# Designs tried in a protein design run: peptides against a protein of PDB entry 4PN1. Part 191

Target 1, 261 residues: chain A of PDB entry 4PN1
Amino acid sequence: KIEMNFLNKPIVPDTTKVISNFLTHYLITEPVEHVEIEAKLGTLIDLETQNRFEFPVMNETILNPEFNLRTRFESDMTASEHKYLNEFLNQAFRDSQKPGRLPFAYKHTKQVDLFYETEDNSRDKIRVSKNQSDNQVLACVKKRRVADLFLYCPNDAFDIRISISDELPVSMPSGNQQPSLTRLKDRVGYVHQEIKIDLTKTTQNDPVYDTTERHELEVEFGNIADLRDRAQKAKDGMEAPLFRRVQLFMDNVRILRREHS

## One batch from the design tools (peptide; made by RFdiffusion4, then SolubleMPNN)

Design b1_p27_1_s4 (from b1_p27_1, 11 letters changed)
Fold by OpenDDE base, seed 2:
Formats: sequence, structure tokens, C-alpha cells
Structure b1_p27_1_s4 (fold): chain B 261 residues (1-261), chain A 27 residues (1-27)
Amino acid sequence: as target 1 above (261 residues)
Amino acid sequence: SDEELKKMYEEIDKMIEEEIKKYLESL
């Protein structure tokens, strides 16, 4: 007979606990009403060196938000990296359609995001998202970044930013208002077990700056209601459902950040 | 609960073991 450890009780990795607590805070303790929770692949850049941040650790490490490490996060990747991830996810999609597997869902979306200044000149902009094909309004929201959690991943191609955002639905801006910024988004989305994986090519037209292009990969919790329920159960002493969902999310993130051409 | 966590990890371990077995059989 084999036991798990000398107590014969399960042990939860600290990474899972820390992330779970972080999520619980913004789901339950100080709840964000229209919460979006996503992880972006990118690079922690040291502001001093302008290179990837170097920290004296040898594995995935959650950075303490109480410390200013003089870093910035760049969520961009190369076109080749983005293409590789797309091919990888396409293969994963195909494999998941086999008998005995849980299938991926797939969606391709092309949209334009129009950003408008608020009447109160607040820092947060109103985003109107439209379908590129028919200009149908998909969403009109005011997105506020609430909190970030950074994972330094020295052994992988990418570092991770987990972000809590509030996407408040708002009324359309007045017809006389001009957008301050426009973004074209070409997004391929994969969904597996209610975890969303999006590859996005963004083209930004800035009236002052030249057109910029970004390649991003994001992983999002697709069922916030379920996640909130799990977080509530965790607050009530039943932590397993939340830990499992967080672990699933992070395992998907870990798979993706390890893939590189 | 400890029991729920135990079940969770047992299921994960089983899946991992099965995948490792498949991998080793492919080598």
C-alpha cells in the first residue's frame, strides 16, 4: 500500500493556493461585478536593462505585488511564435475530436474596437466592439483593470500576467463623438472545458503614431458564475473545487507557455 | 475537504500515469 505522504492527506501546491486566494478576493471578498479573468503570455521586461527580467529563482514564481520590481509586461510575441501556437492549437483541436476525448470548440472572429473618451475625462475609455463584416455592435463596455498577478517563468518561453478586469456595460457614445483609437482584431478562439484560449492579431491605427501590430495569446475563465460558486465554497471551507479549476486553468497556461518554435 | 482533494489528486494521478504509460509504450 502506498500513501500520499506521512499524513496520508492531499497537499496543494502554493502556486494554486496563491492564485486561488487572489481570485477569491475579487470574486467574493471585494467582488467585481462584471469580472473578466485572463492570463496573457508575454515577457516581463526589466526597465533598467530593457531585457527580460532576471530573478534569482529557478522555476515558475508568483511575484509579490507589494514590491515594485521596476518591470513592465509586454503581451506581444513574434509572428512566428504566434503562428506556431496556432498550429499547435489546431492539432490539439483535431486530437480532441477523437473518441474518448472532450472536444474543443473553435471560433474565428474579426472585429473592430472603437475607443472613446468618457465625458468625465476619466482614464478609462469606452470600447465599442463591432463585427467587421456587417458593423453589428457586439459590445459597448468600459473596461477597468482592477489587479494584476505576474508569474515569472524562467524555464519557459513566456512569462504570465493574470489580470482581473471589470467590463462594465455602458451606453453607446453620442453620435457626434469621434473615436480616439481604433483596433482591428483578428481572433481565433479555442474553448476546452470552459477555458477559452484566444490567439489575437491586433492592428492599431493611431492618429499620431504609425500603425502597430500585436500578436497575443490569452487564456480566460469561460464560466465566471461557476468560478464564483467555487470561490464561495472555498470561503466556506470547501476548497477542492476551486483548487481544481485553478489548476486546470494553470495547466493549460503552462502547456502554452512551454510551446515555442 | 481533505476527501474531495484526495479524490481530485487521485484522478489526476491516474490520468498522468495512464499518459506516461502510453508515452513509454510509444518509445
Scores: peptide ipSAE 0.024, ipTM 0.513, DockQ to the pose 0.031
Fold by OpenDDE base, seed 1:
Structure b1_p27_1_s4 (fold): chain B 261 residues (1-261), chain A 27 residues (1-27)
Amino acid sequence: as target 1 above (261 residues)
Amino acid sequence: SDEELKKMYEEIDKMIEEEIKKYLESL
């Protein structure tokens, strides 16, 4: 007979606990009403060197937000890396359709996002999303970034930003307003066990600046209601459901950040 | 209960073991 350890009880990694507590805060303690929770692959950049951040750690490490490490996060990758990840996810999708597996769901969307300045000149812009094929309005929201948690991953191609956002539905801007920014989004979405993985190619047209292209990969919790329920249970002393869900989320993130061309 | 946590670790261990096995078989 083999036991897990000398207590014969599971212990969770500190990373899982820290992330779980972070999520619980914005789900339960100070609840965000229209919460979006996502992890983006990218690079922590040292503001002094303009190179990837270096810190005296040897593995995946959550950076303490209380310390100013003079970093910025670039949520971008090369076209080659993005293509590789797309091929990787396509293969994962195909493999998941085999008997005995849980299948991925797949969706390809093309949309245009129009950004408008707010009347109060706030930092948060109004985003009008339209379907690129028929120009139908899909959403009109004001997205507020609530909090970020950064993971430095020295052994992987990418670092991670976990973000809490509030997507507030708002009224359409006046017909006389011109967008300050237009973004074309080509997005392929994969869903497995209610975790959404999105590969997005964004082309941004700015009236003042040159056109920019971005390649992003994000992992999102697809069932916020369930996650909130798990967080409430955790606060009430039953942590296992939340820890399991966070571990699943992070395992998916870990798989993806290790992939490179 | 620790039931979901136990299941989590069992699944993780199985996955890791399978990948290690595949790697070793390639060698």
Scores: peptide ipSAE 0.022, ipTM 0.473, DockQ to the pose 0.034; fails the geometry check
Fold by OpenDDE base, seed 5:
Structure b1_p27_1_s4 (fold): chain B 261 residues (1-261), chain A 27 residues (1-27)
Amino acid sequence: as target 1 above (261 residues)
Amino acid sequence: SDEELKKMYEEIDKMIEEEIKKYLESL
């Protein structure tokens, strides 16, 4: 007979606890109504060197937001890395279709995002998303970044930014308003156990600058209602369901950030 | 809640052990 430890009780990683508490704050304590919670793969860049920052740690570490570390986060990767991750996820998708596995769902979306300035000149822009094929409006939202949590991952190809955003549904801009920015998004989405993984190629045409492409990978909690319920239970003293969901999320993130071409 | 986590970790441990076994057999 094998036991988990000398107490024969599950132990939750500290990373899971920290993230769970972070999420609980914005789900329950100061609840964001239309919350989006996602992790982006990218690089923590030292503002002085413009290279990947080197922290004096040897493993995945949540950075304390109270400290100004003089870093920025670049949520981008090379086209080759992005392609590799796409191939990796395609294989994972195929493998999940086998008997006895929980299958991935797959969705490919091509959309145009139009950004509009708000009447109050707030920093937040209105985003109108349209399907590229039929120009149907998919969404009209005002996205506000609420909070970020950064994970430095020295042993992996990517660092992680976990972001809390408020995606407030808003009315369409007036017909006379011109978009300040237009982006084309080619998104491949994978969903497994209500965790959404998106590979996105974003093309931005700047009239002054050359067309730029971004390659992003995002991992998102696909069931916010369930997550909020779990967070409420955690606040009430039952932490296990939340820890379990956060652990699953982070394990998926950890798998992805280790992959490189 | 602890029981659910316990079950989860037990299942994970089993899977890990099986994978380790497969790896060792491949050497």
Scores: peptide ipSAE 0.024, ipTM 0.493, DockQ to the pose 0.031
Fold by OpenDDE base, seed 3:
Structure b1_p27_1_s4 (fold): chain B 261 residues (1-261), chain A 27 residues (1-27)
Amino acid sequence: as target 1 above (261 residues)
Amino acid sequence: SDEELKKMYEEIDKMIEEEIKKYLESL
């Protein structure tokens, strides 16, 4: 007979607990009403060296937000890396269609995001998202970044930023207002067990600078209502459902951040 | 529940052991 440990009880990794507590705070304790929770792949950059930050740890580590590490997060990758991840996810999609597996859902979207200044000149812009094909309005929101949690991943191709955002639905800007910024987004989306994985190519035309293209990969919790329910249960003393969901999310992130061309 | 967590880790352990077995068979 084999036992799990000397208590024969399951234990939860510290990373899972820290992330779960972080999410619970913004889901339950100080709830964000229109919450978006995503992890982006990218690179922690040392502001002094402008290279990838080097921290004296040997594995995945959540950085303490109380410390100013003089870093920035670059949520970008090369076109080659992005293509590789797309091919990888396409294969994962195909494999998931086999009998006995849970299938991926797939969606390809092309949209334009128009950003408008608010009347009060607040830092938060209004984003109007439209379908590129028919110009149909998909969303009109004011997005506010609430909190970030950074994971330094020394053994992987990418570091991770987990972000809590508030996407407040707002009325359309006045017809006389011109957008301050326009972005084209080509997004390939994969959904597995209500976890969204999006590969996005963003093109931005700058009147002063040359056209910039960004390649991003994000992983998002696709069922916020369920996640909030799990977080509430955790507050009530039943933590397992939340821990399992966070573990699933992080395992998907870990798979993706290890892949590179 | 502790039981749900137990099942999760048991499944992970099983998968890891299966992959190790496959690796050893390839040598």
Scores: peptide ipSAE 0.023, ipTM 0.476, DockQ to the pose 0.033

Design b1_p27_2_s1 (from b1_p27_2, 14 letters changed)
Fold by OpenDDE base, seed 4:
Structure b1_p27_2_s1 (fold): chain B 261 residues (1-261), chain A 27 residues (1-27)
Amino acid sequence: as target 1 above (261 residues)
Amino acid sequence: MEEEAKKLEEEFLKKVDKYFTELNAKK
C-alpha cells in the first residue's frame, strides 16, 4: 500500500492555487460575462535582446505581473513544430479511441476572420468569423483581453500565456464598412474531457511583409459553466473541484509544451 | 498547525484575489 504523503492527503501545488484564484477572480469576483479562458504556447521574448527571456528559475514559474520584465509574448511557433504537434495530437486522438480510454473529439475548420473598427474608435475591434466554405457567419464578437498570466517554462520548448478574454457578442457591422484586417484560419481542434486543444494556421496579408503565416496552439476550457460552478464552490470554501479541473487543464498544457520537432 | 495552515492558505488566496481586483481597477 502506498500513501500520497505522510498525512495521506492530497496536496495542491502553488501553481494550481494561483491559477485557480486567477480564474476565480474573473469567473466569480469580477465576472466576465462571455469569458474565454485559454492558454497559448509561445515564447516570452526579452525586448532588449529579442531572444527568449531568461529568468533565474529552474521550472515552470508564474511571472509576477507587477514586475516590468520588458517582455513580450509571441504566440507562434515554427511550421515544423506545429506539424509535429499536429502529428502528436493525431496519435493521441487515435490512442484515445481504444477501449478503456476517453476519446478525443476532432474537428477541422477553416474560417475567415474579418476585423472591423468600432465606431467609438475603441481599442477593441469587432471580429466577424465566417466559414470559408459557405461564408456562414460563425460569430460576431468584440473581444477584449481582460487579463494575462504568463508562465515561464525554462525546461520546455514553449512558455505559456493564460488569457482571460471577454468575447462580447455584437451586431454585425454595417454593410458599408470594410474590414481593416482579414485573416484566414485553418484550425484543427481536439477536445478531451471538455478541454479544447486547437492547432491554428493563420494566414494574413501584410502590406509590408506580404503574406505571413502564423502557427498557434491553444488550450481552452471548453465548459465555462462547469468551471464557473467550480469557481463558485471554491469561493464557498470547497476548492478541490476547481483545483482538479485546473490541474487537468495544466497537465494538458504541460504535455504539449514539452513536445517539439 | 492544520488550522494555521488553512488560515495562511485563505489569506494567500484572499491576497491574490485582492491583487487582481486592484489590477483590474487600474485598467
Scores: peptide ipSAE 0.036, ipTM 0.346, DockQ to the pose 0.093
Fold by OpenDDE base, seed 1:
Structure b1_p27_2_s1 (fold): chain B 261 residues (1-261), chain A 27 residues (1-27)
Amino acid sequence: as target 1 above (261 residues)
Amino acid sequence: MEEEAKKLEEEFLKKVDKYFTELNAKK
């Protein structure tokens, strides 16, 4: 007979604990009402060198937000990398349809986002989202970035930003207002065990700048109510359900950040 | 030792919570 360790109990990685605590803070301690929790693949850029950030660590590590490391996060990848990830996820989707597996759900969405300045000239813009096919309004929100947690991943193709956002539903802008920015989003979404994986191609038409295209991959918690329940249980002394959910989320992120063309 | 380890972990997590609380207050 083999046991896991000398206690014969699972050991939770410190990364899982730190992330779990981070999430618990914004789910329970200072709860965000309309919370969105996502991880984006990208690159930590050193502001001094304009190259990928280098830190004296040998594996995945959460950067301490108390330290100004003079970095920025670029939530973008090459078209080639994005295509590779799409093919990878398509294969994963196909494999999950086999007997004995839990299947992926799949959705393709084409959306237009219109950004408007707020009346109070706040930093946060109002986003009106419309379906590209029929121009139906899907949402009108003011998105506020609440917090970020950055993971430096020296052994992988991508670094990670975990973000807490508040998506507040707001009234439509006045009919006389012109959008300051228009974005076309082509999004392919995969859902597995209530974890949402989105590949997004964004085309932005800026009246001042040339058209820019971005390629993003994000991993999102698809069941916030369940996550909040788990976080509450963690606060009450039962941490295992939250740890397991965060571990699942991070394992999916880890799979994806290792993939590149 | 287990109790001490748990205490240290709790203290760490409290510090993290405090930091994020302060961060949010500055925003």
Scores: peptide ipSAE 0.007, ipTM 0.243, DockQ to the pose 0.097
Fold by OpenDDE base, seed 3:
Structure b1_p27_2_s1 (fold): chain B 261 residues (1-261), chain A 27 residues (1-27)
Amino acid sequence: as target 1 above (261 residues)
Amino acid sequence: MEEEAKKLEEEFLKKVDKYFTELNAKK
C-alpha cells in the first residue's frame, strides 16, 4: 500500500496558490468584466545586458511584482522553435484522437488586425479584426492590459507571462478613419479540456525596419465563466476546484515551455 | 501545530492578495 504523504492527503503547491489568488483577484475581488487570461511563452530580458535575466533561483519561480527587477518580457521565439512546437502539438492532437483519450479540437485562422486611434487620443487603441479571406469583421474591441504575473523558469526554454486583459467591445471606427497599424495573424489553435493553445505568426510592416515577423505561443483559459465560478467558490472557502483548474492550466504551460528545437 | 500551520497559510495568502491589490493600485 502506498500513501501520498505522511498525512495521506493531497497538498497544493505554493505556485498554484499564488496563481489562483492572482486570478481570483481579477475575477472576483476587483472583477474585470471582459476578462482574457493567458500565459505567453517568452524570455525575461535584463534591461542592462539585453540577455535573458539570471535570477538566483533554481526552479520555476513567480516573481514578486513589488520589486522592480529591471526586466522586460519578450513574447517571441524563433521560427524553428515555433515550427517545432507546431509539430509537437500536431502529434499531441493525433494522439488525443485515440480511444480512451479526450480529443483536441483544431482550428486554423488567418486574420488581419487593424488598429485605430481613439477620438480622445487615449492610450488604448481600437482593434478591428477581420478574416483575411473575405474581410468579414470578426471583432471590434479596445484591449487594456490589467495585470501581469511573471514566472522565471531557469530549467526550461521559456519564461512565462500570465496576463489579465480587458477586451471591451466597442463600436466600429468611423469610415473615414485610417488604421494606424495593421497586423496579419496566422493562428493555429488547439483546444483541450477548454484550455486554448495558440501558435501565432504575426506579420507587421514597419516603416523603418521593413516587414517584421513574430512567433508567439499562448495558453488561454477557454471557459471564463467556469473559472469565475471556481474563483467564487474559492472565496467562499472551497478552493479545490480552482486549484485543480489552475494546476491543469499550468501543467499544459509547463509541457510547452520545456519544448524547443 | 495544525492551527499554527493553518494560520501561516492564511497569512501567506493574505500577503499574496496584498501584492495584487497594491499592483492594481499602481496602474
Scores: peptide ipSAE 0.022, ipTM 0.299, DockQ to the pose 0.100
Fold by OpenDDE base, seed 2:
Structure b1_p27_2_s1 (fold): chain B 261 residues (1-261), chain A 27 residues (1-27)
Amino acid sequence: as target 1 above (261 residues)
Amino acid sequence: MEEEAKKLEEEFLKKVDKYFTELNAKK
């Protein structure tokens, strides 16, 4: 007979607890109304060296946001890496269609994002997203970044930024307003157990950004209502449902960040 | 010990909430 440990009870990793508490704060304690929660694959760059930061740790670690570590996060990868991940996810999609598995859903979208300045000249811009083929309006939102949590992953190809954002629906800009920025997005989306995985190619003409094309991979919680319910239960003393969902999310992230060409 | 563990977890959660509240206030 084998037991899990001397208590014979499941143990929750600290990473799961910390992330769960981070999410609970912005879901329940100081709730973001139109919350988006996503993880992006990228690189923590040392501002001094302009190379990937080297922390004195040997495994996945959550960075304490209290400390300014003089880093920036680059949510980009090479076209080759992006292609590899696409092929990997395509295979995962195929495998998930087999009997006994939970299947992926797949969606390919091409959209144009138009960014407009707000009347109050606030930092946050209004984003109008349209379908590239027929110019149908998909969304009109004001997105505000609320918080970030960074994971340094020295053993993997990518570091992780988990972001809390508020996507406030807003009225369409007036017809006389010109967009300050235009962005083209080619997105391949995979959904498994309500976790969204998006591969996005972004093209934009922005004088602030050196690259006209970016390749991003995002993992997002697809069911915020369920997540909020789980977070509430956690506040009420039942943490297991939240921990399980966060663990699922992070396992998917871990799988993806380990894959490289 | 279970009660102590629960208490510690609750205290930890409160600390986390406080931390992020304070962090947001500084932004």
Scores: peptide ipSAE 0.048, ipTM 0.412, DockQ to the pose 0.067

Design b1_p27_2_s2 (from b1_p27_2, 15 letters changed)
Fold by OpenDDE base, seed 4:
Structure b1_p27_2_s2 (fold): chain B 261 residues (1-261), chain A 27 residues (1-27)
Amino acid sequence: as target 1 above (261 residues)
Amino acid sequence: MAAEQKELEEKFLKEVDKYYTELNKKK
């Protein structure tokens, strides 16, 4: 007979606890009403060297947001890396369709995002999302970035940014307003156990820098209501359900960030 | 919505199969 440890009980990794606490804060303590919680793959860049940030750690490390690390996060990857991840997820999708597995759901969306300045000149822009095929309005929201948590991952292809955002539904901009920015989004979405994995190709026309393409991979909690419920239970002393969900989320992130062409 | 999603998934699977079949031919 084998036991897990000398207590024969599961142990929760510190990373899971830290992330769970971070999420609980914005789900329960200072609740964001229309919360979006996602992890993006990218690279922490040292502003001084313009290279990937080098921190004296040997594994996945959550950076303390209270410290001003002169870094920026680039939520982009090469087309080759993006293609590789797409192929990887395609294979994962196929494998999940086999008997005895929980299947992925798949969705391919092409949309145009129109960004409008707010009347109060706030940093937050109104985003109107439309379907590219029929120009149907899909959403009109004001997205506010509330908080970020960065994970430095020296052994993996990518670093991670976990972001808390508020996606407030708002009324459509006045017909006289012109968009300040237009983005085309080609998104391939995979959903497994209510965790959303999106590969997004964004095309943006910049008047100065020509057409730029961004390739992003994001992992999102697909069931916020459930997550909030779990966070409330955690606040009430029952932490296990939240820890389990966060662990699942992070394991998916960990799988993806290791993949590269 | 469920039916549409299923159809999309089936289409995707066919495309994936085609893709890998072609890749294997190039090897």
Scores: peptide ipSAE 0.030, ipTM 0.509, DockQ to the pose 0.010; fails the geometry check
Fold by OpenDDE base, seed 2:
Structure b1_p27_2_s2 (fold): chain B 261 residues (1-261), chain A 27 residues (1-27)
Amino acid sequence: as target 1 above (261 residues)
Amino acid sequence: MAAEQKELEEKFLKEVDKYYTELNKKK
């Protein structure tokens, strides 16, 4: 007879615990009302070298947010990498339709994001999202970045930023107000077990950014209510449901960041 | 505990600085 370990119980990876605690803070302890939780694939750039960050670790590592490591995160990838991931996800979608599997859902969306300055000249802008085909308003929100958690992944093609955001629904800007920024988004979305995976091609005229086009991949928790419930249970001493959901999320992220052309 | 934490942080920063210094010497 073989046992898992000397306790014969499952062990939770430390990464899962750290991320779970991070999420619990913004779900329960200091709750964000309209919380969005996503992981973006990208690259940690060392500001000193302008190359990918190098750190004396050999595996996936959560960076301590208490330390300024003089890095920036670039949530962009090449068109070829983005295409490869799209093909990979298409295959995963097809395979999931087979008997005995849980199927992916698929959605393709083309939208225009219009950004407006707030009346109080706050740093946060109002984003109006419209469908490109009929100009129907999809959303009007004020998005605030609350917190970030960075994962340095030296063995993979991409590093990871997990972001907590507050997406506050707001009223439409006045008809006389002009947008400060316009962004076109072509988004292909995949959903599996309430985890959303989005491939987004963004086109914008930004006076600050020289790049008019970006290719992004994001993984998002699709059921925040369930996640909040799990986080509450964790605060009450039952951690397993939260750990399982975080593990699922991170496994999906790990699969994606390992794929490269 | 606070003193110990500060010591650990200082040690960490020192190690980071050392790492980057050595890395830059190899370039």
Scores: peptide ipSAE 0.000, ipTM 0.202, DockQ to the pose 0.032
Fold by OpenDDE base, seed 5:
Structure b1_p27_2_s2 (fold): chain B 261 residues (1-261), chain A 27 residues (1-27)
Amino acid sequence: as target 1 above (261 residues)
Amino acid sequence: MAAEQKELEEKFLKEVDKYYTELNKKK
């Protein structure tokens, strides 16, 4: 007979606790009303070298936001890496359709994002998302970045940024207002156990610079209400449900960040 | 939920045991 440990009880990784506390803060303590919580794959770049930063750690490490580490996060990957991840997720999707598994859901969305300046000249722009096929408005939001948590992953292909954002629904810009920026998004979305995994190709036309293409992979909590409930329970002293959900989220992120072409 | 989690834990433990058993046979 094998037991998990000398207590024969599950142990929560410290990473899970730290992230759970981070989430609890913005879900419960200082609640963001229209919260989006996502992890992006990318690279922590040393501002001095413009290369991937090298921290004196040997494994996945949450960086302390109180320290200025002179880094930036680039939420991008090569087209080949993106393609590889797409193929990987397609296979995972297929495998999940087998009997005895929980199936993935799949959605392919092509949209145009139009960005508008706000009347108050705030840093936050209004984003109008439209379906490319019929030009139907999908959303009109003002997205505010609230907080970031960075994970340095020296053993993996990618580092991680977990972001808390407030996506405030707002009224459509006036018909006379021109967008300051237009982006085409080709998004392939996978959902498993209410965790969303999105592969996004973003095309941006710059009048000065040639068309740039960005390749992003995002992992998002698909059920914020449930997550908020779990966070409330955690605040009330029952942490296990939140820890389990965060662990699931992080395991999915860990799987993806290890994949490389 | 507790029962499902226990089942998952048991499955995980079996997989781990199998992995290390196989690894030890190759040494």
Scores: peptide ipSAE 0.000, ipTM 0.276, DockQ to the pose 0.017
Fold by OpenDDE base, seed 3:
Structure b1_p27_2_s2 (fold): chain B 261 residues (1-261), chain A 27 residues (1-27)
Amino acid sequence: as target 1 above (261 residues)
Amino acid sequence: MAAEQKELEEKFLKEVDKYYTELNKKK
């Protein structure tokens, strides 16, 4: 007879606990009202070397935010890497349509994001998102970055930034205001078990610099209400539902960050 | 298969909760 361990009981990885506690703080303890929780694939860059940061660890490691590591996070990848991930997700989508599987949902969207300065010249800009085809307003929000958690992943193609944001719905800017920035977004979205995976190509025209193109992959919790409920249960002493949901999220992230062209 | 997986997950969650409950009693 084989047992799982000397207690013969399942355990939760420490990474899952740390992330769960991080999420619980901004879901329950100091709740963000219009919370968005996403992980972005990218690279931790050492500000001194301008290369990928090297940390003396051998596996996935959550960086302690109390330490200034003199890093920046670049949420970008090459077009080739982005294409590879798209093909990978397309195959995963197809495979999920087979009997006995939970199917992916798929959505392709093209939108334009217009950024407006606030009247008070606050750092947070108003973002108006419109459908490119019919110019229909999809959203008008003021997004505030609340917190970040960085994962250094030495064995994988990408590092991870988990971000907590507040997306406050706001009124449309006055008709006389011109956008300070315009971005075109081509987004391919996949949803599986309420986890959203978005591949986004962003094109930005800079009046000073040439047109910049960015390729991003994001993984987002698609059901915040459920996640908040799980976090509340965790605060009440039942942690397993939250741990399971976070584990699912992180497993999806781990799959994706290992894929590269 | 989906039903079996759900049952396994529920069993796992129950065991995890039990584990942490016991762990907290020892602290």
Scores: peptide ipSAE 0.020, ipTM 0.358, DockQ to the pose 0.033

